# Peptides against a protein of PDB entry 3JWR: the designs that were tried, part 358

Target 1, 323 residues: chain A of PDB entry 3JWR
Amino acid sequence: TRELQSLAAAVVPSAQTLKITDFSFSDFELSDLETALCTIRMFTDLNLVQNFQMKHEVLCRWILSVKKNYRKNVAYHNWRHAFNTAQCMFAALKAGKIQNKLTDLEILALLIAALSHDLDHRGVNNSYIQRSEHPLAQLYCHSIMEHHHFDQCLMILNSPGNQILSGLSIEEYKTTLKIIKQAILATDLALYIKRRGEFFELIRKNQFNLEDPHQKELFLAMLMTACDLSAITKPWPIQQRIAELVATEFFDQGDRERKELNIEPTDLMNREKKNKIPSMQVGFIDAICLQLYEALTHVSEDCFPLLDGCRKNRQKWQALAEQ
Target 2, 298 residues: chain A of PDB entry 3JWR as posed
Amino acid sequence: TRELQSLAAAVVPSAQTLKITDFSFSDFELSDLETALCTIRMFTDLNLVQNFQMKHEVLCRWILSVKKNYRKNVAYHNWRHAFNTAQCMFAALKAGKIQNKLTDLEILALLIAALSHDLDHRGVNNSYIQRSEHPLAQLYCHSIMEHHHFDQCLMILNSPGNQILSGLSIEEYKTTLKIIKQAILATDLALYIKRRGEFFELIRKNQFNLEDPHQKELFLAMLMTACDLSAITKPWPIQQRIAELVATEFWEQGDQVGFIDFVCTQLYEALTHVSEDCFPLLDGCRKNRQKWQALAEQ

## One batch from the design tools (peptide; made by RFdiffusion4, then SolubleMPNN)

Design b2_p28_7_s3 (from b2_p28_7, 12 letters changed)
Fold by OpenDDE base, seed 3:
Structure b2_p28_7_s3 (fold): chain B 323 residues (1-323), chain A 28 residues (1-28)
Amino acid sequence: as target 1 above (323 residues)
Amino acid sequence: DLYRALVDSLLGDVSEEEKERFLALLLQ
């Protein structure tokens, strides 16, 4: 395609030029081509292209295929969300110095997972999928969408000309897919809530050890969630804009719940309760985000900008909630 | 009510017991 030719022939700017190492990164001013260039840079600077013998054209095609399999009519859970999740992962690995704590296969899996974790997202949560009796709800009992996202990821990875993992051994491939699956499934906040207590206790007791395979898996799950939620850490103007996208998508779901399911939406998905957004954001930060970024910062102090950003945004949302 | 709405939106597929535990964490 013309798009592929343009991407494959383009000079890929440095990570410094693209600012993709910054936790404060924003994609708002980036074209789709520039987001793809950023993604190439992430793979390159993490040594994934070299270590796993990726062909440049195949990587370009894969990126474009991933981007294409996000829906354009979804307000938040689109390519830009996946791209920002991957950028946060890249920043956490580089600036946050987590790269040195992980294997190349884990890094490969995390980056693929971050880009793929919401593939074909429909702008509705698992609860809607269940209540709508969607065919996907018959295939999976839990984490319905995350299973679907992984299936989409696997489909793309196995598609002709998109096989970025073709340089891996069979064992490396199996390991990578396992980690990708676990990482995508970890983006289900229900699973985060179930598992986070173990992680926080390990941190609190100074018993956290990445050499333990179970603790490694737990950490990768927490890191995925931290990147997935990283919008909450962004500079306030960016945070506000992203929160509007999230609210738009939630309100769209609420409208569908009324129309299609004949149910009253929850406050978070009720456009008539838009005035509750600031207080809901404070609640979300306190319940979900703060402890995660605190724990992540404990694992790597260089991740502090995520925690600091989260704290600053909490203050901003609290101030709005008091108005 | 706000926290319940948040929990229901974020944890729709979680048991009521887990939702209540989450609510308790929010109230700490």
Scores: peptide ipSAE 0.067, ipTM 0.731, DockQ to the pose 0.406
Fold by OpenDDE base, seed 2:
Structure b2_p28_7_s3 (fold): chain B 323 residues (1-323), chain A 28 residues (1-28)
Amino acid sequence: as target 1 above (323 residues)
Amino acid sequence: DLYRALVDSLLGDVSEEEKERFLALLLQ
């Protein structure tokens, strides 16, 4: 395609020029082409292109295929969300110095997972999919959408001309796919809530050890969630804009719940209760986000900007909730 | 009330008993 030719021929700017190592990064001013260039830079600067013998054209095609398989009519869970998740992963690996704690296969898997974790998202949560008796709810009992996202990821990775993993051995390939699946499934907040207590307790007791395979898997899951939720850590103007996109998508679901399912939506998805957004954001930060970024900062102190951003945004939301 | 609304929004695919367990975990 013309798009592929343009991307493959383009000079890829440095990570410094693109500011993709910054935790404060924003994609709002970037074109789709620039987001693809940023993604190439992430793979290159993590040494993934070199270490796994990726062909440049194949990587370009894969990136464009991933981008194409996000829906354009979804307000939040689109390519830009996946791209921002991957950028946060890149920043955590580089600026947060987590790269030094992981294998090349783990880094490869995490970056692919971050970009792929919401593929073909429909702008509705697992509860809606289940309650609407969607065909996907017949395939999976739990983490319905996350299983679907992984299936889409696997489909793209195996598509002609998109096989970025063709340089891996059979064992490396199996390992990578296992980690990708685990990382995508970890973005189900239900699984995060189930597992986070073990992680926080290991941190609290100073018993956390990345050489333990189970604890490594647990850490990768927590890191994926931290990147997926990273909008809450962004500078306030960026945070506000992203919160509006999230609210739009949730309200669209709530409107569909009323119309299609004849149910009253929860406050989070109720357009009529938009004035509760500030208080709900405070509750979300306290219940879900703060302890995660505290624990992540304990594993790597260089991740502190995520925690600091989360704390600052909590104060901003609290001030709005008091008005 | 806020935590319950959050749990309902995030965990709509789990049983009420599981939602209560998660609510208890969020309050710790």
Scores: peptide ipSAE 0.032, ipTM 0.714, DockQ to the pose 0.267
Fold by OpenDDE base, seed 5:
Structure b2_p28_7_s3 (fold): chain B 323 residues (1-323), chain A 28 residues (1-28)
Amino acid sequence: as target 1 above (323 residues)
Amino acid sequence: DLYRALVDSLLGDVSEEEKERFLALLLQ
């Protein structure tokens, strides 16, 4: 395609020029081409292209394929969300110095997972999929969408001309796919809630050890969630705008719940209760986000900007909730 | 009410027991 030719021929700017190492990064001003260039830079600067002998054209095609398999009619869970998740992963690996704690296969898997974790997202949560009796709900009992996202990821990775993992041995390939699956599934907040207590307790007791395979897996899951939720850490103008996108998508689901399922939506998805957004954001930060970024900062102090951003946005949302 | 709505939205595919446990944690 012309898009592929343009991407493959383009000079890829430095990570510094693209600002993709910054935790404060915003994609709002970037074109789709620029997001693809950023993605190439992430793979290159993490040494993934060199270490796994990726062909440049194949990587370009894969990126474009991933981007194409996000829906444009979804307000939040689109390519830009996946791209921002991957950018946060890149920033955490580089600026947050987590790269030195992980293997090349783990880094490869996390980056692929971050880009792929919401593939073909429909703008509705697992509860809606289950209640609507969607065919996907018959295939999977838990983490319905996350299983679908992984299936889409696997489909793309095995598609002709998209095989970015062709340079891996059979064992490396199997390991990478295992980690990708675990990382994508970890983005289910239900699984996060179930598992986070173990992680926080290990941190609290100073027993956290990345040399333990189980603890490594747990850490990768927590890191994925931290990147997936990273919008909450952004500078306030960026956070506020992203929160509006999230609210739009949730309200669209709520409208569908009324129309299609004949149910009253929860407050979070109820357009008539938009005035509760600030208080709900405070609740979300306190319940889900703060402890995660505290624990991540304990593993790597250079991740502090994520925690600091989360705290600052909590204050901003609290101030709005008091008006 | 607000916290229950948040829990239901975030944990739509988990058991009611797990939702109640999470809600209790939020209300502490």
Scores: peptide ipSAE 0.029, ipTM 0.702, DockQ to the pose 0.390
Fold by OpenDDE base, seed 1:
Structure b2_p28_7_s3 (fold): chain B 323 residues (1-323), chain A 28 residues (1-28)
Amino acid sequence: as target 1 above (323 residues)
Amino acid sequence: DLYRALVDSLLGDVSEEEKERFLALLLQ
């Protein structure tokens, strides 16, 4: 395609020029082509292209295929969300120095998972899929969409000309797919809530050890969630704009719940309760976000900008809730 | 419901409205 030719021939700017190492990064000013260039830079600077012998054209095609399999009519869970999740992963690995704690296969898997974790998202949550009796709800009882996202990821990885993992041994390939699956499934917030207590307790007791395979898997899951939720850590103007996209998507779901399922939406998805957004954001930060970024900062102090951003946004949301 | 049990365990003595909000977050 013309798009592939343009991407493959383009000079890829440095990570410094693209600012993709910054936790404060914003994609708002970037074209789709520039987001693809940023993604190439992430793979290159993590040494994944060299270590796994990726062909440049194959990587370009894969990135464009991933981007194409996100829906444009979804307000938040689109290519830009996946791209921002991957950028936060890149920043956590580089600026947060987490790359030194992980294997090349784990880094490869996390970056693929971050870009792929919401593939073919429909702008509705697992509860809606279950209550609407969608065919996907018959295949999976829990983490319905996350299983679908992984299936889409696997389909793309095996598509002709998209095989970025072709340089791996059979054992490396199996290991990588296992980690990708675990990382995508970990973006189910219900699984995060189930597992986070073990992680926080290990940190609190100073017993956390990345050499333990179970603790490694637990850490990768927590890191995925931290990147997926990273919008809450952004500078306030960026946070507000992303919160509007999230609210738009949730209100669209609430409108569908009312019309299609004949149920009253929750406050989070009720367009008439827009005034409750600030207090709901404070509750979300306190219940889900703060302790995660505290624990992540304990694993690597260079991740502090994520925690600091989350705390600052809590204060801003609290001030709006008091008005 | 496993999700309701999780919400009840995490939030304790909170309003039903807050429990429903948390449930909605967990089911996303």
Scores: peptide ipSAE 0.015, ipTM 0.547, DockQ to the pose 0.094

Design b2_p28_7_s4 (from b2_p28_7, 17 letters changed)
Fold by OpenDDE base, seed 5:
Structure b2_p28_7_s4 (fold): chain B 323 residues (1-323), chain A 28 residues (1-28)
Amino acid sequence: as target 1 above (323 residues)
Amino acid sequence: DADRAFVDFLLGEVDDAVKEEFLALLQQ
């Protein structure tokens, strides 16, 4: 395609020029081509291209294939969300110095997972999929969409001309796919809530050890969630704009719940309760986000900008809730 | 309760105790 030719021939700017190492990064001003260039830079600067002998054209095709498999009519869970998740992962690995704590296969898996974690998202949650008796709900009992996202990821990785993992041994390939699956499934907030207590307790007791395979897996899951939710950490103007996209998608679901399921939507998904957004954001930060970024900062102090951003946005949302 | 439905949305099929804890945080 013309898009592939343009991407493959383009000079990829440095990570510094692209600002992809910054926790404060915003994609709002970037073209689709620039987001693809940023993604190439992430793979290159993490040494993934060299270490796993990726062909440049194959990587370019894979990135474009991933981007193409996000829906354009979804307000929030689109390519830009996946790209921002991957950028936060890159920033956490580089600026947050988490790269030195992980293997090359784990880094490879996390970056692929971050880009792929919401593939073919429909702008509705697992609860809607279950209640609507969608065919996907018959395939999977739990984490329905996250299993679908992984299936889409696997489909792309095995597609002709998209095989970025062709340089791996059979054992490396199996290991990478296992980690990708675990990382994508970890983005289900239900699984996060179930698992976070163990992680926080290990941190609190100073018993956290990345050399333990179970604790490593737990950490990778928490890191994925931290990157997936990273919009809450962004500078206030960026956070506010992303919150509007999230609200738009939730209100669209609520409208569908009324129309298609004949149910009254929750306050979060009720367009008529837009005035409750600030208080709901405070509750979300307190219940889900703060402890995660505190724990992540305990693993690596260089991740503090995520925690600081989350705290600042809590204050901003609280001030709006008091109005 | 709108808060309960938000918790159910965010947390999916988690234990009721976890949902209640989250609800309590939203209602503060």
Scores: peptide ipSAE 0.031, ipTM 0.699, DockQ to the pose 0.662
Fold by OpenDDE base, seed 4:
Structure b2_p28_7_s4 (fold): chain B 323 residues (1-323), chain A 28 residues (1-28)
Amino acid sequence: as target 1 above (323 residues)
Amino acid sequence: DADRAFVDFLLGEVDDAVKEEFLALLQQ
C-alpha cells in the first residue's frame, strides 16, 4: 500500500527527537505516520529489530496492521490508547530502567502486548458484551474482550507479511506468545484487583524477587496495568483531555445501555452525572492507581514520575470535586 | 455512593460478594 511504502521509506527520528522516553509524552500533536515512526523507534532502541532479525518492511506492515485493527469510531480505546500504553512501556523500560530487569523475550512480548492489548475494542466493557448477548460472550466466560484482543493479536502476528516473530526459534516463539497472552489478559482490571495484593505484600515485606518465575509473571502483569492506566499520570492538561475521551466513551456506553438494554447506567457511564467525574477520578486514583505506582516506584525508583504525576492529578481532581 | 459506582464499574462482572469486599477495602 502507499501507506506502507511511505512508512518503510521514512527516516525514523531518534527517541530523543520523538520524546518517547518521557513519561510526560503526549501523542496529541502526532500524525498517524509519526505514531508509527515512534513505534519503529521503540522496537529499534529496545534492540528487538536486531536481536530478533526483524525485516524493516515486515515490522512496518505489522505496525500498520495493528493500527488498522483498532476502531476509529471509538473515543478512547483506539490506536492512540494502545500507542500511549506502548510508549509508557518504552519509557518505563528505558527511563524507568526496567529493561535491565527483563529478558529480551519479555521486552518483546510486553511491547507487542501493549500495542495489541485492546485490538478491535468496541468502546464497551465486558459487562456490556455479556449483557448484550454478543457472540464473544459465548466463547469466553471471563475477560471476554481481553481474550478477543489476544486472538486478534495472534491473527495479525500470523498474517502473511506481518510475521515479526519469524526470526525466533520455536521455543522463543512459544515463550513470547505465552507472555503476550498473560500480559493482555492482565489488562482486565478484575484480574488486577485479584492479584495486586500479592504484589503489594511482596513489596511491603521486601521479599520481591524477579528471579522467581511466579513473581516475574506477577510483575509483568502489574507493569502492563501501570502502562494501561498511565493516562492518570500525565501532566494535567493531557490528563484532562484523556479523561474527556474516557468519559465520552463511557457515556456512549451508558446511552447504549439505556437504549439497547433498557437499563439505567452506572454513575460513571451516566451522561447526566458528569458533575461526579472529579470525585470518581479521586476514588479511582485512591482505589486503583496510587498503590500500583508506589509499588512500581519501589521496584524501580526511576519510575517515580508516574507516581508523582498520579499524585498531582489527584490533587487537581480533588480541587475540582470541592467546587 | 461514589465508591459503589466505581466498584460497579470496575467489578461489574464479578459477584456481589467480591464487590462488597472491595467496597469495604475502599472505606478503610
Scores: peptide ipSAE 0.034, ipTM 0.691, DockQ to the pose 0.351
Fold by OpenDDE base, seed 1:
Structure b2_p28_7_s4 (fold): chain B 323 residues (1-323), chain A 28 residues (1-28)
Amino acid sequence: as target 1 above (323 residues)
Amino acid sequence: DADRAFVDFLLGEVDDAVKEEFLALLQQ
């Protein structure tokens, strides 16, 4: 395609020029081509291209295939969300120095998972999929969409000309796919809530050990959630704009719940309850976000900008809730 | 509802909107 030719021939700017190591990064001013160039730079600067013998054209095709399999008519869970999740992963690995704590296979898997974790997202949650009796709800009992996202990821990775993992041994390939699956499934907030207590307790007791395979898996899951939710850490003008996209998608679901399911939506998804957004954001930060970024900062102090951003946005949302 | 009982246990006397949000997150 013309898009592939343009991407494959383009000079890839440095990570410094692209600002992709910054936790404060925003994609709002970037073209789709520039987001693809940023993605190439992430793979290159993490040594993944060299270590796993990726062909440049194959990587370019894979990135474009991933981007193409996100829906354009979804307000938030689109390519830009996946791209921002991957950028936060890259920043956490580089600027947050988490790269030094992980294997090359774990890094490869996390970056692929971050880009792929919401593939073919429909702008509705698992509860909607269950209540609408969608065919996917018959295939999977739990984490319905996350299983679908992984299936889409696997389909793309095995598609002709998209096989970025072709340089891996059979054992490396199996390991990578296992980690990708676990990382995508970890973006189910229900699984996060079930598992986070173990992680926080290990941190609190100073018993956290990344050499333990179970604790490693737990950490990768927490890191994925931290990157997926990273919009809450962004500078306030960016946070507000992303919160509007999230609210738009949730209100669209609530409107569908009323029309298609004859259900009154929760306040979170109720367009008429827009005035509750500030208080709900405070609750979300307190219930879900703060402890995660505190624990992540305990594992690596260089991740503090994520925690600091989350705290600052809590204060901003609290001030709006008091008006 | 086990999820609602869990939300009430975790959040205690928090605003109902926060409880509903947390419940919605558990159902995502």
Scores: peptide ipSAE 0.016, ipTM 0.589, DockQ to the pose 0.091
Fold by OpenDDE base, seed 2:
Structure b2_p28_7_s4 (fold): chain B 323 residues (1-323), chain A 28 residues (1-28)
Amino acid sequence: as target 1 above (323 residues)
Amino acid sequence: DADRAFVDFLLGEVDDAVKEEFLALLQQ
């Protein structure tokens, strides 16, 4: 395609020029082509292209295929969300110094998972999929959308001309797919809530050990969630704009719940209760985000900008909730 | 009410016991 030819022939700017190592990064001013160039730079600077012998054209095609399989009519869970998740992963690996704690296969899997974790998202949560008796709800009992996202990821990876993993051995390939699946499933907040207590307790007791395979898996899950939720850590103008996109998508679901399911939506999905957004954001930060970024900062102190950003945004939301 | 709605949103697919534990965490 013309798009592929343009991307494959383009000079890829440095990570410094693109500012993709910054925790404060924003994609708002970037074109779709520039987001693809940033993604190439992430793979290159993590040594993934060299270490796994990726062909440049195949990587370009894969990136464009991933981008194409996000829906354009979804307000938040689109390519830009996946791209920002991957950028946060890149920043956590580089600026946050987590790269030195992981294997090349784990890094490869995490970056693919971050870009792929919401593929074909429909702008509705798992609860809506279940209650609407959608065909996907017949395939999976739990983490319905996350299983679907992984299936879409696998489909793309196996598509002709998109096989970025073709340089791997059969054992490396199996390991990578296992980690990708675990990482995508970890973005289900229900699974995060079930597992986070074990992680926080290991940190609190100074018993956390990345050489333990179970603890490694747990850490990768927590890191994926930290990147997925990273909008809450961004400078206030960026955070506020992303919160509006999230609210738009949730309100669209709430409208569908009324029309299609004949149910009253929860406050979070009720456009008539938009005045509750500041207090709900404070609750979200306290219940979900703060402890996660505290624990992540304990594993790597260079991740502190994520925690600091989260704390600053809590203060901003609290001030709005008091008005 | 806001906490319960948030818990139901986040944890709609988890057991009620997990929802109650999460509600208790929000109310601390």
Scores: peptide ipSAE 0.025, ipTM 0.682, DockQ to the pose 0.394

